# Peptides against a protein of PDB entry 3S8F, part 16

Target 1, 157 residues: chain A of PDB entry 3S8F
Amino acid sequence: VLTLFVAVPSLMTAFTVAASLEFAGRLRGGRGLFGWIRALPWDNPAFVAPVLGLLGFIPGGAGGIVNASFTLDYVVHNTAWVPGHFHLQVASLVTLTAMGSLYWLLPNLTGKPISDAQRRLGLAVVWLWFLGMMIMAVGLHWAGLLNVPRRAYIAQV
Target 2, 166 residues: chain B of PDB entry 3S8F
Amino acid sequence: DEHKAHKAILAYEKGWLAFSLAMLFVFIALIAYTLATHTAGVIPAGKLERVDPTTVRQEGPWADPAQAVVQTGPNQYTVYVLAFAFGYQPNPIEVPQGAEIVFKITSPDVIHGFHVEGTNINVEVLPGEVSTVRYTFKRPGEYRIICNQYCGLGHQNMFGTIVVKE

## One batch from the design tools (peptide; aimed at target 1 L145, target 2 N120)

Design b1_p12_1_s4 (made by RFdiffusion4, then SolubleMPNN; from b1_p12_1, 4 letters changed)
Fold by OpenDDE base, seed 2:
Structure b1_p12_1_s4 (fold): chain B 157 residues (1-157), chain C 166 residues (1-166), chain A 12 residues (1-12)
Amino acid sequence: as target 1 above (157 residues)
Amino acid sequence: as target 2 above (166 residues)
Amino acid sequence: PIGEELIAELLA
């Protein structure tokens, strides 16, 4: 009940953020159904990080609904599925948002802009982090569906 | 300019909200489809059953592991299982192939897990509550019981066995 | 792989 109660406003928030991104992209000269995406500042790790976090949150949020469903939760509860969900929600969305915030906050606090080398390194870090988290999340969800238990060092599959 | 900007934002929000509503129905449909096509049958009991964890080892159906397996009808059994720190009783649990088994599981100490490998039996076991799960083993052999809820220093080694006889 | 068989049963 609680998860489903939170799901509705969370979806509204997520799609409002998406609407803001579309608006920003179109203000930056993007046109058409998808052109606004390309117009967004993909060269800035402070932007890329939280956006990648949001992308990870999509399957994570869907998984939250699954976990809250009585019949489906019986299948996935205390399996590797659950940590898979966590790594999408915490290690992807929250962590990447924090990383992105740091890339904005640190230059502002110090008064020193990041160098081009630092910017490129930041982009590499964020993209590699996202890639690693997606690989792990897919693996954990898959393992969970294969009945691999959580908090156990062995499993027969 | 501000008013025009707000109007533009509203238009995008309306579009995305419409998309969100559509996706909501898609998710509901996917859940419904999954439920409709799912035929594998572990059936948890819906009613709450309570027991005194302080006396469960001394009296009642969990007290004697030698009498834990009770035939309740033709090809029907009830198995009274204790999950404790750190193991299960009876161990092994012996049941016949093809029989409908009702597991009644409780704990005398802390919260444990009851995860049977090779099956969709997976429940948490709370002291003072009885977890009920119904299952029919179609294949003979040994099925390992794993504790998937942290229960203390010996958690990682807490295993049991169900032996299904032909 | 017992898990694959389990998935097959869930989808049957």
Scores: peptide ipSAE 0.026, ipTM 0.796, DockQ to the pose 0.316
OpenDDE base, seeds 1, 3, 4, 5: peptide ipSAE 0.000, 0.021, 0.020, 0.021; ipTM 0.796, 0.809, 0.805, 0.785

Design b1_p12_2 (made by RFdiffusion4)
Pose (drawn by RFdiffusion4):
Structure b1_p12_2 (pose): chain A 157 residues (1-157), chain B 166 residues (1-166), chain P 12 residues (1-12)
Amino acid sequence: as target 1 above (157 residues)
Amino acid sequence: as target 2 above (166 residues)
Amino acid sequence: DLLRTLLWFVFL
């Protein structure tokens, strides 16, 4: 029960952050139900990386609520589902957010500029990392529901 | 406009939060339902039951695997199961279909998992402790036990078998 | 299975 309550701050974060992004998209001219998304600064890796991380957090959090549901945990406990869940939370959102900081924080700390080429390369890196985490989340959640255990060298069997 | 957008955002946020809370409460009620049904038998016994891992293969209910299945009720069997590096005894565990099975599971060495494929049986096995779970097999046949807690280099090949007789 | 059904419900 208390774990289901720990989920409320992230459910609140989902709205406060989503509304903040929608407000920014509207300031930048976006209209429609989706125009606000397209109008956001998708050329800036510091923007893109946390946003993509937040997108993967939706299934990441859904899996966490499942794991927190006591008897439901007996379906997925110590299976590959659990790494599927935590790659979406820490290996995607937390890691992508830190990667995006290379693009505003590093210049601030070192005075070293980020070139146009380095910016594009950062875009590719955060997209590939995000997409790779999403594909693996699919493979691990599914294999987990099929009772494949975590922490195993299953290629040797 | 900022004032307006702000007001509207807070108003709809309050709505979302109430909905999100109502949803979490429904999940809590649904979990309370499972705890009142036979499916909750796989929840391990909360009572502490200590044993000694250094002598469990020499004395006590785990010393003779052929004697591991004991009828404890008219439709009940207790099964003493040893999960060790890297196997389970007895092998196979043989039980009748439709009977309640109380698995008492310990380890002489390291922590092992006990995950019965196709069931909700999924319990950690700790040396010095006895893990007790309950389940009734409704379908006869062979069930594979998977070790799902890393117990060393033999972990990926650590399996066992439950045969549910007709 | 009841728990698997509830899992999909909660997950979705």

Design b1_p12_2_s2 (made by RFdiffusion4, then SolubleMPNN; from b1_p12_2, 7 letters changed)
Fold by OpenDDE base, seed 4:
Structure b1_p12_2_s2 (fold): chain B 157 residues (1-157), chain C 166 residues (1-166), chain A 12 residues (1-12)
Amino acid sequence: as target 1 above (157 residues)
Amino acid sequence: as target 2 above (166 residues)
Amino acid sequence: SLLEALLELVYG
């Protein structure tokens, strides 16, 4: 019971970040229920990378609630489901946030802005990373539900 | 400007907080639904049973693989299984079809996994603890046991077999 | 199917 209560502060934090994004988007001229999303700086890999990480973290967080449930964890524990969850949390959120941080940090440390070519390449990298990670994560979760074990090179499926 | 921003942020936070709470209830409802509709296969956690991993190979019910399968009733068996680096004993585990099998699994060395393919048996095996799993094999044949917890250099080769006889 | 696999996993 106490483990599931961890979902409360986690959700509060997650949606506070969402609120901050909405505020930022509206400050940038976005209007309406969803117009603020389009107004966000999607041309900046320093922004896009961590946001994509957050997007991957959403289903990962939902999976975290599943994993924290005693009865549901029985089904998914030590299956491919768990690596799927980890790749959303670590290889998506943490990694993409780190990538985004570098896109911000390096120009600031050197005093030299990134070129347009570097910016476009950066966007391509983070989007491709996100796409690949989502495909892999979905596959791992699906395999996990089919009782494919983790840490094993063989499976019935 | 700062004051205006503060008020705006509060309004957005209020909305998203409400949404977060709604989602929380949705998740709880989904868990409740899953429990209500899919409870038959869930193996509840048993009482914590402890053993000495340093002596489990020398004395007690795990010491002799030939005596690992114990009939406890007309159609009930207890199987004392050791998961070790790197295998299982007894191997194979021979049990009759349709019998209620209680697996008592422990380890003399490190943490292992006990994942039986084709079944919902999937537990971690800790030295010093006894994992208890109840299962009835409905189909005869061979079921592979896989270690799904990294246990050392030979982890990838750690397999066992359960043979269910008619 | 995935549904059948889930059912088997839970009730098997």
Scores: peptide ipSAE 0.035, ipTM 0.792, DockQ to the pose 0.096
OpenDDE base, seeds 1, 2, 3, 5: peptide ipSAE 0.026, 0.028, 0.029, 0.000; ipTM 0.786, 0.759, 0.793, 0.746

Design b1_p12_2_s4 (made by RFdiffusion4, then SolubleMPNN; from b1_p12_2, 5 letters changed)
Fold by OpenDDE base, seed 4:
Structure b1_p12_2_s4 (fold): chain B 157 residues (1-157), chain C 166 residues (1-166), chain A 12 residues (1-12)
Amino acid sequence: as target 1 above (157 residues)
Amino acid sequence: as target 2 above (166 residues)
Amino acid sequence: DLLMALLELVFS
């Protein structure tokens, strides 16, 4: 029972971050129910990367609730579901956050701003990374639900 | 300015908190749905049973593969399975169709997996502990046991077979 | 079931 209640503070934290993004977007001139999203700096890979990481972390967090459930963990444990969860949490959130941090940190440390070409390339990299991770993660979760084992080279599908 | 920002953030947080609560219920519903659709026919055990891994091969119910399948009642069996580097015993495990099977699984060496294809049977096997899984095979045939926990150089070749007879 | 069918269509 207590394990499932861990979802409450986690969700509160996650959606507090979302509230901060809404505030930031509205400060940048965004209006309406969703207009604040468009007002966020989507042209900056230092912003886009960690935000995409957070977006990947959302379904990963939902999976975390599943994995924390005694009965459902029995179903998904050591199936392809688990690698799917990890790739959302580590290969998406952590990796994209690291990428984003470097896009901010290196220009500041060197005193040299990134070129427009580098900025565009950076955006392409993080979006393609995110897309690839989402495809992989969805596939792994799907396979896991079909009882494809983890750490095995064979599968039923 | 900081006060105004704090007040504005607080206003947005109220909406997002409401959304978070709604999502919590959605997740609970998804858990319930997944449980209803993916856990049928498998009863995991919650009791902690211990065994000495250093003697489990020499004495006790796991010692003789020929005595591993024990009838405990009408259409009820207990199967004592060892997962070891790198295989299972008995192999094959022979059980009748439609019988209630209680698997008692342990390891004499390292941690292994016990994943039965075509079923929802999927447990880790720890030395010193007995994993208990209850299952009824409705279809006759062969079911492959897969080790899905890395256990050494021969992990990828560690397979067993359950033969369900009519 | 529909969701699973769609996922199977995409990944099978």
Scores: peptide ipSAE 0.026, ipTM 0.782, DockQ to the pose 0.085
OpenDDE base, seeds 1, 2, 3, 5: peptide ipSAE 0.015, 0.017, 0.022, 0.015; ipTM 0.788, 0.753, 0.789, 0.755

Design b1_p12_3 (made by RFdiffusion4)
Pose (drawn by RFdiffusion4):
Structure b1_p12_3 (pose): chain A 157 residues (1-157), chain B 166 residues (1-166), chain P 12 residues (1-12)
Amino acid sequence: as target 1 above (157 residues)
Amino acid sequence: as target 2 above (166 residues)
Amino acid sequence: APGFEQIAELFS
């Protein structure tokens, strides 16, 4: 029960952050129900990386609520589902957010500029990392529901 | 406009939060339902039951695997199961279908998992402790036990079998 | 998937 309550701050974060992004999209001219998304600064890796991380956090958090549901945990406990859940949370959102900081924080700390080429390369890196984490989350959640255990060298069997 | 957008955002946020809370409460009620049904039998016994891992293969209910299945009620069998590096004894565990099975599971060495494929049986096995879970097999046949806690280099090949007789 | 069956068992 208390774990289900720990989920409320992230459920609140989902709204406060989503409304903040929608407000920014509208300031930048975006209209429609989706125009506000397209009008956001998708050319800036520091923007893109946490946003993509937040997108993967939706299934990441959904799996966490499942794991927190006591008897439901007997379906997924110590299976590949668990790494599927935590790659979405830490290996995607937390890691992507830190990667995006290379593009605003590093210059601030070192004075070293980020070139146009380096910016585009950062875009590719955060997209490939995000997409790779999403594909693997699918493989691991599914294999987990099929009772494949975590922490195993299953290629040797 | 900022004032307006702000007001509207807070108003709908309050609504979302109430909905999100109502949804979490429904899940809590649904979990409480499972705890009142026979499906909750796989929840391990909360009572501490200490044993000695260094003598469990020499004395006590785990010393003779052929004697591991004991009828404890008219439709109940207790099964003493040893999960060790890297296997389970007895092998196979043989039990009748439709009977309640109380698995008492310990390990002489390291922590092992005990995950019965196709069931909700999924329990950690700790040396020095006895893990007790309950389940009734409704379908006869062979069930594979998977070790789902890393117990060393033999972990990926650590399996066992439960045969549910007709 | 067996996981969906196991979930169904929990609520049956």

Design b1_p12_3_s1 (made by RFdiffusion4, then SolubleMPNN; from b1_p12_3 with P2I F4L F11L)
Fold by OpenDDE base, seed 2:
Structure b1_p12_3_s1 (fold): chain B 157 residues (1-157), chain C 166 residues (1-166), chain A 12 residues (1-12)
Amino acid sequence: as target 1 above (157 residues)
Amino acid sequence: as target 2 above (166 residues)
Amino acid sequence: AIGLEQIAELLS
């Protein structure tokens, strides 16, 4: 009940953020249905990281609704599905948002801008992190649907 | 400019909210489809049943492993299972193929898991509460019971076996 | 695709 209660305002917030991104992209010269996406500052790890986190949150949020559904939770509860959900919500959304925040915060706190090399390295870090998390999350959800148990070192599959 | 910007933002918000509403119905439809097409081999009993964990080993249907399997009908059985640190009782659990089995599972100590490989049986077992699961084994053989809820230092080695006889 | 370009650029 609580999960479903927060699901509606969370969806509203998520789509409001998406609307803000579209507005920003169009202000930066993006046109058309998807042109605004390319116009966003993809060269800034402080932007890329939290956006990738938001993308990971989409399947994670959907999974939250599944986990909160009595009949569906019976299938996925205490299987590898649950860790998959956690890694999307915590290790992707929260962690990437924190990483992105640091790429903005550190230069402001120290008064020293990051070098181009540091910026490029930062972009590589957040993209590789996202890729790894998506691979792991897909694997865990897949394993969970195959009845691989959570908190066990063995599985029938 | 601020007013114009707010109006523009509102337009984008309306579009995305409309998309949100559409996706909501898609998700509901997907859930409905999943429920309609998915075959559940386990039926959980939704009634609350309580037991005293401090006396469950001494008296009642869980006290004697030799009497844990009770025939309640021509092709129906009730199995009283204890999940404890660190194992299951009785072990093995012997049941006939094709019979309707009602598992009554409880714990005398801490919370455990009851996950039967090769089946949809997967429940948590709480001290003082009886977990009820109904299942029919269609294939003979051995089914491993795994604890999927952390219960202490021996959790990783907590296993049981269900033997289904022809 | 954007991420792959950025990684490729770093490795080049």
Scores: peptide ipSAE 0.015, ipTM 0.776, DockQ to the pose 0.016
OpenDDE base, seeds 1, 3, 4, 5: peptide ipSAE 0.013, 0.014, 0.013, 0.013; ipTM 0.802, 0.789, 0.785, 0.772

Design b1_p12_3_s2 (made by RFdiffusion4, then SolubleMPNN; from b1_p12_3, 4 letters changed)
Fold by OpenDDE base, seed 5:
Structure b1_p12_3_s2 (fold): chain B 157 residues (1-157), chain C 166 residues (1-166), chain A 12 residues (1-12)
Amino acid sequence: as target 1 above (157 residues)
Amino acid sequence: as target 2 above (166 residues)
Amino acid sequence: APGLEKIAELLA
């Protein structure tokens, strides 16, 4: 009940952030229903990282609702599904947000912009991280549905 | 200009909030659909039953592994299982094929897991509480019990066996 | 059996 209750304001927050992104994209010249997405600063790792984190958080959030379900929890509880959920929430959203924050914070603290090489490297890092996390998350969720136990080194499947 | 900006932001927020609401209902619908179509094999929790973990080894139905399997009907058994650091008793658990087995599982020490491979039996075992799981083994053979809740240094080696006899 | 089929079997 508590999780489901918290889910509502969390969703509201998420979509508020999305609204902010849309507004920003439109200010940057994006037009149409989806054109604003392309107009966002995808060349900046400080932007890309947290956005990718948010994207990863979507299935994670949905999974949270599943985990909180009385009936569905019997299927997924203490299986590999759970760490899959955690990695989407923490290792994706939180970690990528932290990574992105560094790309914004350090230049602002020092007053020196990052070099182009650093920017490109940053983009590579965050995209690769996201990709890896998504692969792992899918694998863990899949394994969980196959009843692979959590906190065990063996599994029947 | 600031007023115009705020007005624009509000417009987008309203749109996204509407979308949010719509998605909420979609998610609810998906959950409902999942519950309606994928409830087979779910082992519901039974009535909360409590025991004293400090005496469970000394007296009561869990005290003697040799008497842990109790026939309660023509084709029904109750098995009183202890999950402890680090193993299960009785071990092996011997039950007949095709019989309805009611597992009564508790712990004398710390929280453990009771995950039976090849089945949908997967419960946590809390000291002071009795976990009740009902299952019918359709296939004879050996089923491994795995502890999937960290319980100490020997957690990774904490296994049991259910032997289903023809 | 493929993974998806196994999942389906488990959830069925």
Scores: peptide ipSAE 0.020, ipTM 0.788, DockQ to the pose 0.197
OpenDDE base, seeds 1, 2, 3, 4: peptide ipSAE 0.000, 0.000, 0.019, 0.000; ipTM 0.801, 0.777, 0.806, 0.787

Design b1_p12_3_s3 (made by RFdiffusion4, then SolubleMPNN; from b1_p12_3, 4 letters changed)
Fold by OpenDDE base, seed 2:
Structure b1_p12_3_s3 (fold): chain B 157 residues (1-157), chain C 166 residues (1-166), chain A 12 residues (1-12)
Amino acid sequence: as target 1 above (157 residues)
Amino acid sequence: as target 2 above (166 residues)
Amino acid sequence: PIGLEQIAELLS
């Protein structure tokens, strides 16, 4: 009930954020159905990180609806599926958003801009983090569907 | 200028909200499809049944592990299982192949898990509540019961066995 | 490991 209660507002919020991104991209000269995406500042880790977090949130949010569904939850409850969901929501969305915020906040607080080398390193860190989280999340969800239990060091598979 | 910006934002919001609405129906359709095609994984919850965890070991159907398996009809059995720190009772649980088994599971101490490998049996066991699961074992052999809910220092070693006989 | 038939049963 709680998950379904917040599902609609969360979706509305997510799509509002997407609308803001489209608006920003078009203000930066992007045109067409997808051209606004390329126009966004992909060279800034403070931007890339939270956007990648949002991308991870899409399957994570869908999984939340699955977990809240009585009939489907019977299949996935207390399996590796649940940690997979967590790593998308916490280790991807929340963590990447925090990382992105840090890339903006630290230079702002210190008054010292990051060097180009630091910027490139930051981009590498964020993209590698996202890649690792996606690999692990897919693996955990897959294992969960194969009935691998949560909180157990062994599995039949 | 600000008014124009607001109108532009509103236009994008309307588009994305329309997309959101469309995706809502896609998700509903996906769930409906899953429910229509996936039949083996759905076990409806039974009526809430309560027991006293402080006396469940001394009286009632869970008290004697030798009497835990009860034949209730032709090719139908009820198995009264205790999940406790740190194991299951009876252990092993012996049932015939092809029989309809109703597991009545409860706990005398803390919350445990009851996850049977190779099956869709996966429930949490709460003290004072009886978990009911119905299953028919089609293949003979040994099925391991795993606790998938943290229950204390011995949680990782809490295992049971179901032996299905031909 | 779980056999193919067991996997099919879990997913069906």
Scores: peptide ipSAE 0.020, ipTM 0.805, DockQ to the pose 0.178
OpenDDE base, seeds 1, 3, 4, 5: peptide ipSAE 0.000, 0.018, 0.000, 0.015; ipTM 0.794, 0.809, 0.788, 0.792

Design b1_p12_3_s4 (made by RFdiffusion4, then SolubleMPNN; from b1_p12_3, 4 letters changed)
Fold by OpenDDE base, seed 2:
Structure b1_p12_3_s4 (fold): chain B 157 residues (1-157), chain C 166 residues (1-166), chain A 12 residues (1-12)
Amino acid sequence: as target 1 above (157 residues)
Amino acid sequence: as target 2 above (166 residues)
Amino acid sequence: PVGLEQIAELLS
């Protein structure tokens, strides 16, 4: 009940953020149904990180609804599925948002802009982090569906 | 300019909100489809059943592991299982192939897990409550019971065995 | 074994 109650406002918030991104992209010269996406500042790790976090949050949020469903939860509860969900929500969304915030905050606090090399390195870190989290999340969800238990060091598969 | 910007934002929000509403129905439909096509493996929760964890080892159906397996009818059994720190009793649990088994599981100490590999049996076991799971083993052999809820220093080694005989 | 067959077995 609690998860489903939170799901509705969370969806509204997520799509409001998407609307803000569309608006920003169009202000930057993007046109058409998808042109606004390309117009967003993909060269800035402070932008890329939280956006990738949001992308990870989509399947994570869907998984939250699954976990809250009585009949489906019986299948996934206390399996590797659950940590898969956590890594999408915490290690992807929260962590990448924090990383993105840091890439903005640090230059502002120090008064020193990041170098081009640091910017490129930051982009590499964020994209590699996202890739690693997606691989792990897919693996954990898959293992969970194969009945791999949570909090156990062995499984029959 | 600010008013125009707000109006533009509102237009995008309306579009995305409409999309969100559509996706809500898609998710509901997906859940409904899953339930409609895959209901055979679903075990519904039973009625709340309570037991005193302080006396469960001394009296009642869980007290004697030798009496834990009770035949309740033709090809029907009830198995009274204790999950404790750190193991299960009886161990092994011996049941016949093809019989309908009702597991009545409780704990005398802390919360444990009862996860049977190769099956959809997966429940948490709370002191003072009885977890009820119904299952029919179609294949003979040994099935490992794993504790998937942290229960202390010996949690990682807490295993049991169900032996299904032909 | 890892595969769709095992998943199907768990869901049915």
Scores: peptide ipSAE 0.019, ipTM 0.794, DockQ to the pose 0.250
OpenDDE base, seeds 1, 3, 4, 5: peptide ipSAE 0.000, 0.008, 0.000, 0.007; ipTM 0.791, 0.802, 0.786, 0.783; seed 5 fails the geometry check

Design b1_p12_4 (made by RFdiffusion4)
Pose (drawn by RFdiffusion4):
Structure b1_p12_4 (pose): chain A 157 residues (1-157), chain B 166 residues (1-166), chain P 12 residues (1-12)
Amino acid sequence: as target 1 above (157 residues)
Amino acid sequence: as target 2 above (166 residues)
Amino acid sequence: SWLERLTELFFP
């Protein structure tokens, strides 16, 4: 029960952050129900990386609520489902957010500029990392529901 | 406009939060339902039941695997199961279909998992402790036990079998 | 199956 309550601050974060992004999209001219998304600064890796991380956090958090549901944990406990869940949370959102900081924080700390080429390369890196985490989340959640255990060298069997 | 957008955002946020809370409460009620049904039998016994892992193969209910299945009620069998590096004894565990099975599971060495494929049986096995779970097999046949807690280099090939007789 | 286990939990 208390774990289901720990989920409320992230559920609140989902709204406060989503509304903040929608407000920014509207300031930048976006209209429609989706125009506000397209109008956001998708050429800036510091923007893109946390946003993509937040997108993967939706299934990441859904799996966490499942794991927190006591008897439901007996379906997924110590299976590949669990790495599927935590790659979405830490290996995607937390890691992507830190990667995006290379693009605003590093210049601030070192004075070293980020070139146009380095910016594009950062875009590719955060997209490939995000997409790779999403594909693997699918493989691991599914294999987990099929009772494949975590922490195993299953290629040797 | 900022004032307006702000007001509207807070108003709808309050609505979302109430909905999100109502949804979490429904899940809590649904979990409480499972705890009142026979499906909750796989929840391990909360009572502490200590044993000694260094003599469990020599003395006590785990010393003779052929004697591991004991009828404890008219439709109940207790099964003493040893999960060790890297296997389970007895092998196979043989039980009748439709009977309640109380698995008492310990380990002489390291922590092992006990995950019965196709069931909700999924329990950690700790040396020095006895893990007790309950389940009734409704379908006869062979069930594979998977070790789902890393117990060393033999972990990926640590399996066992439950045969549910007709 | 995974669905059977969920069904068992909620529709025993």

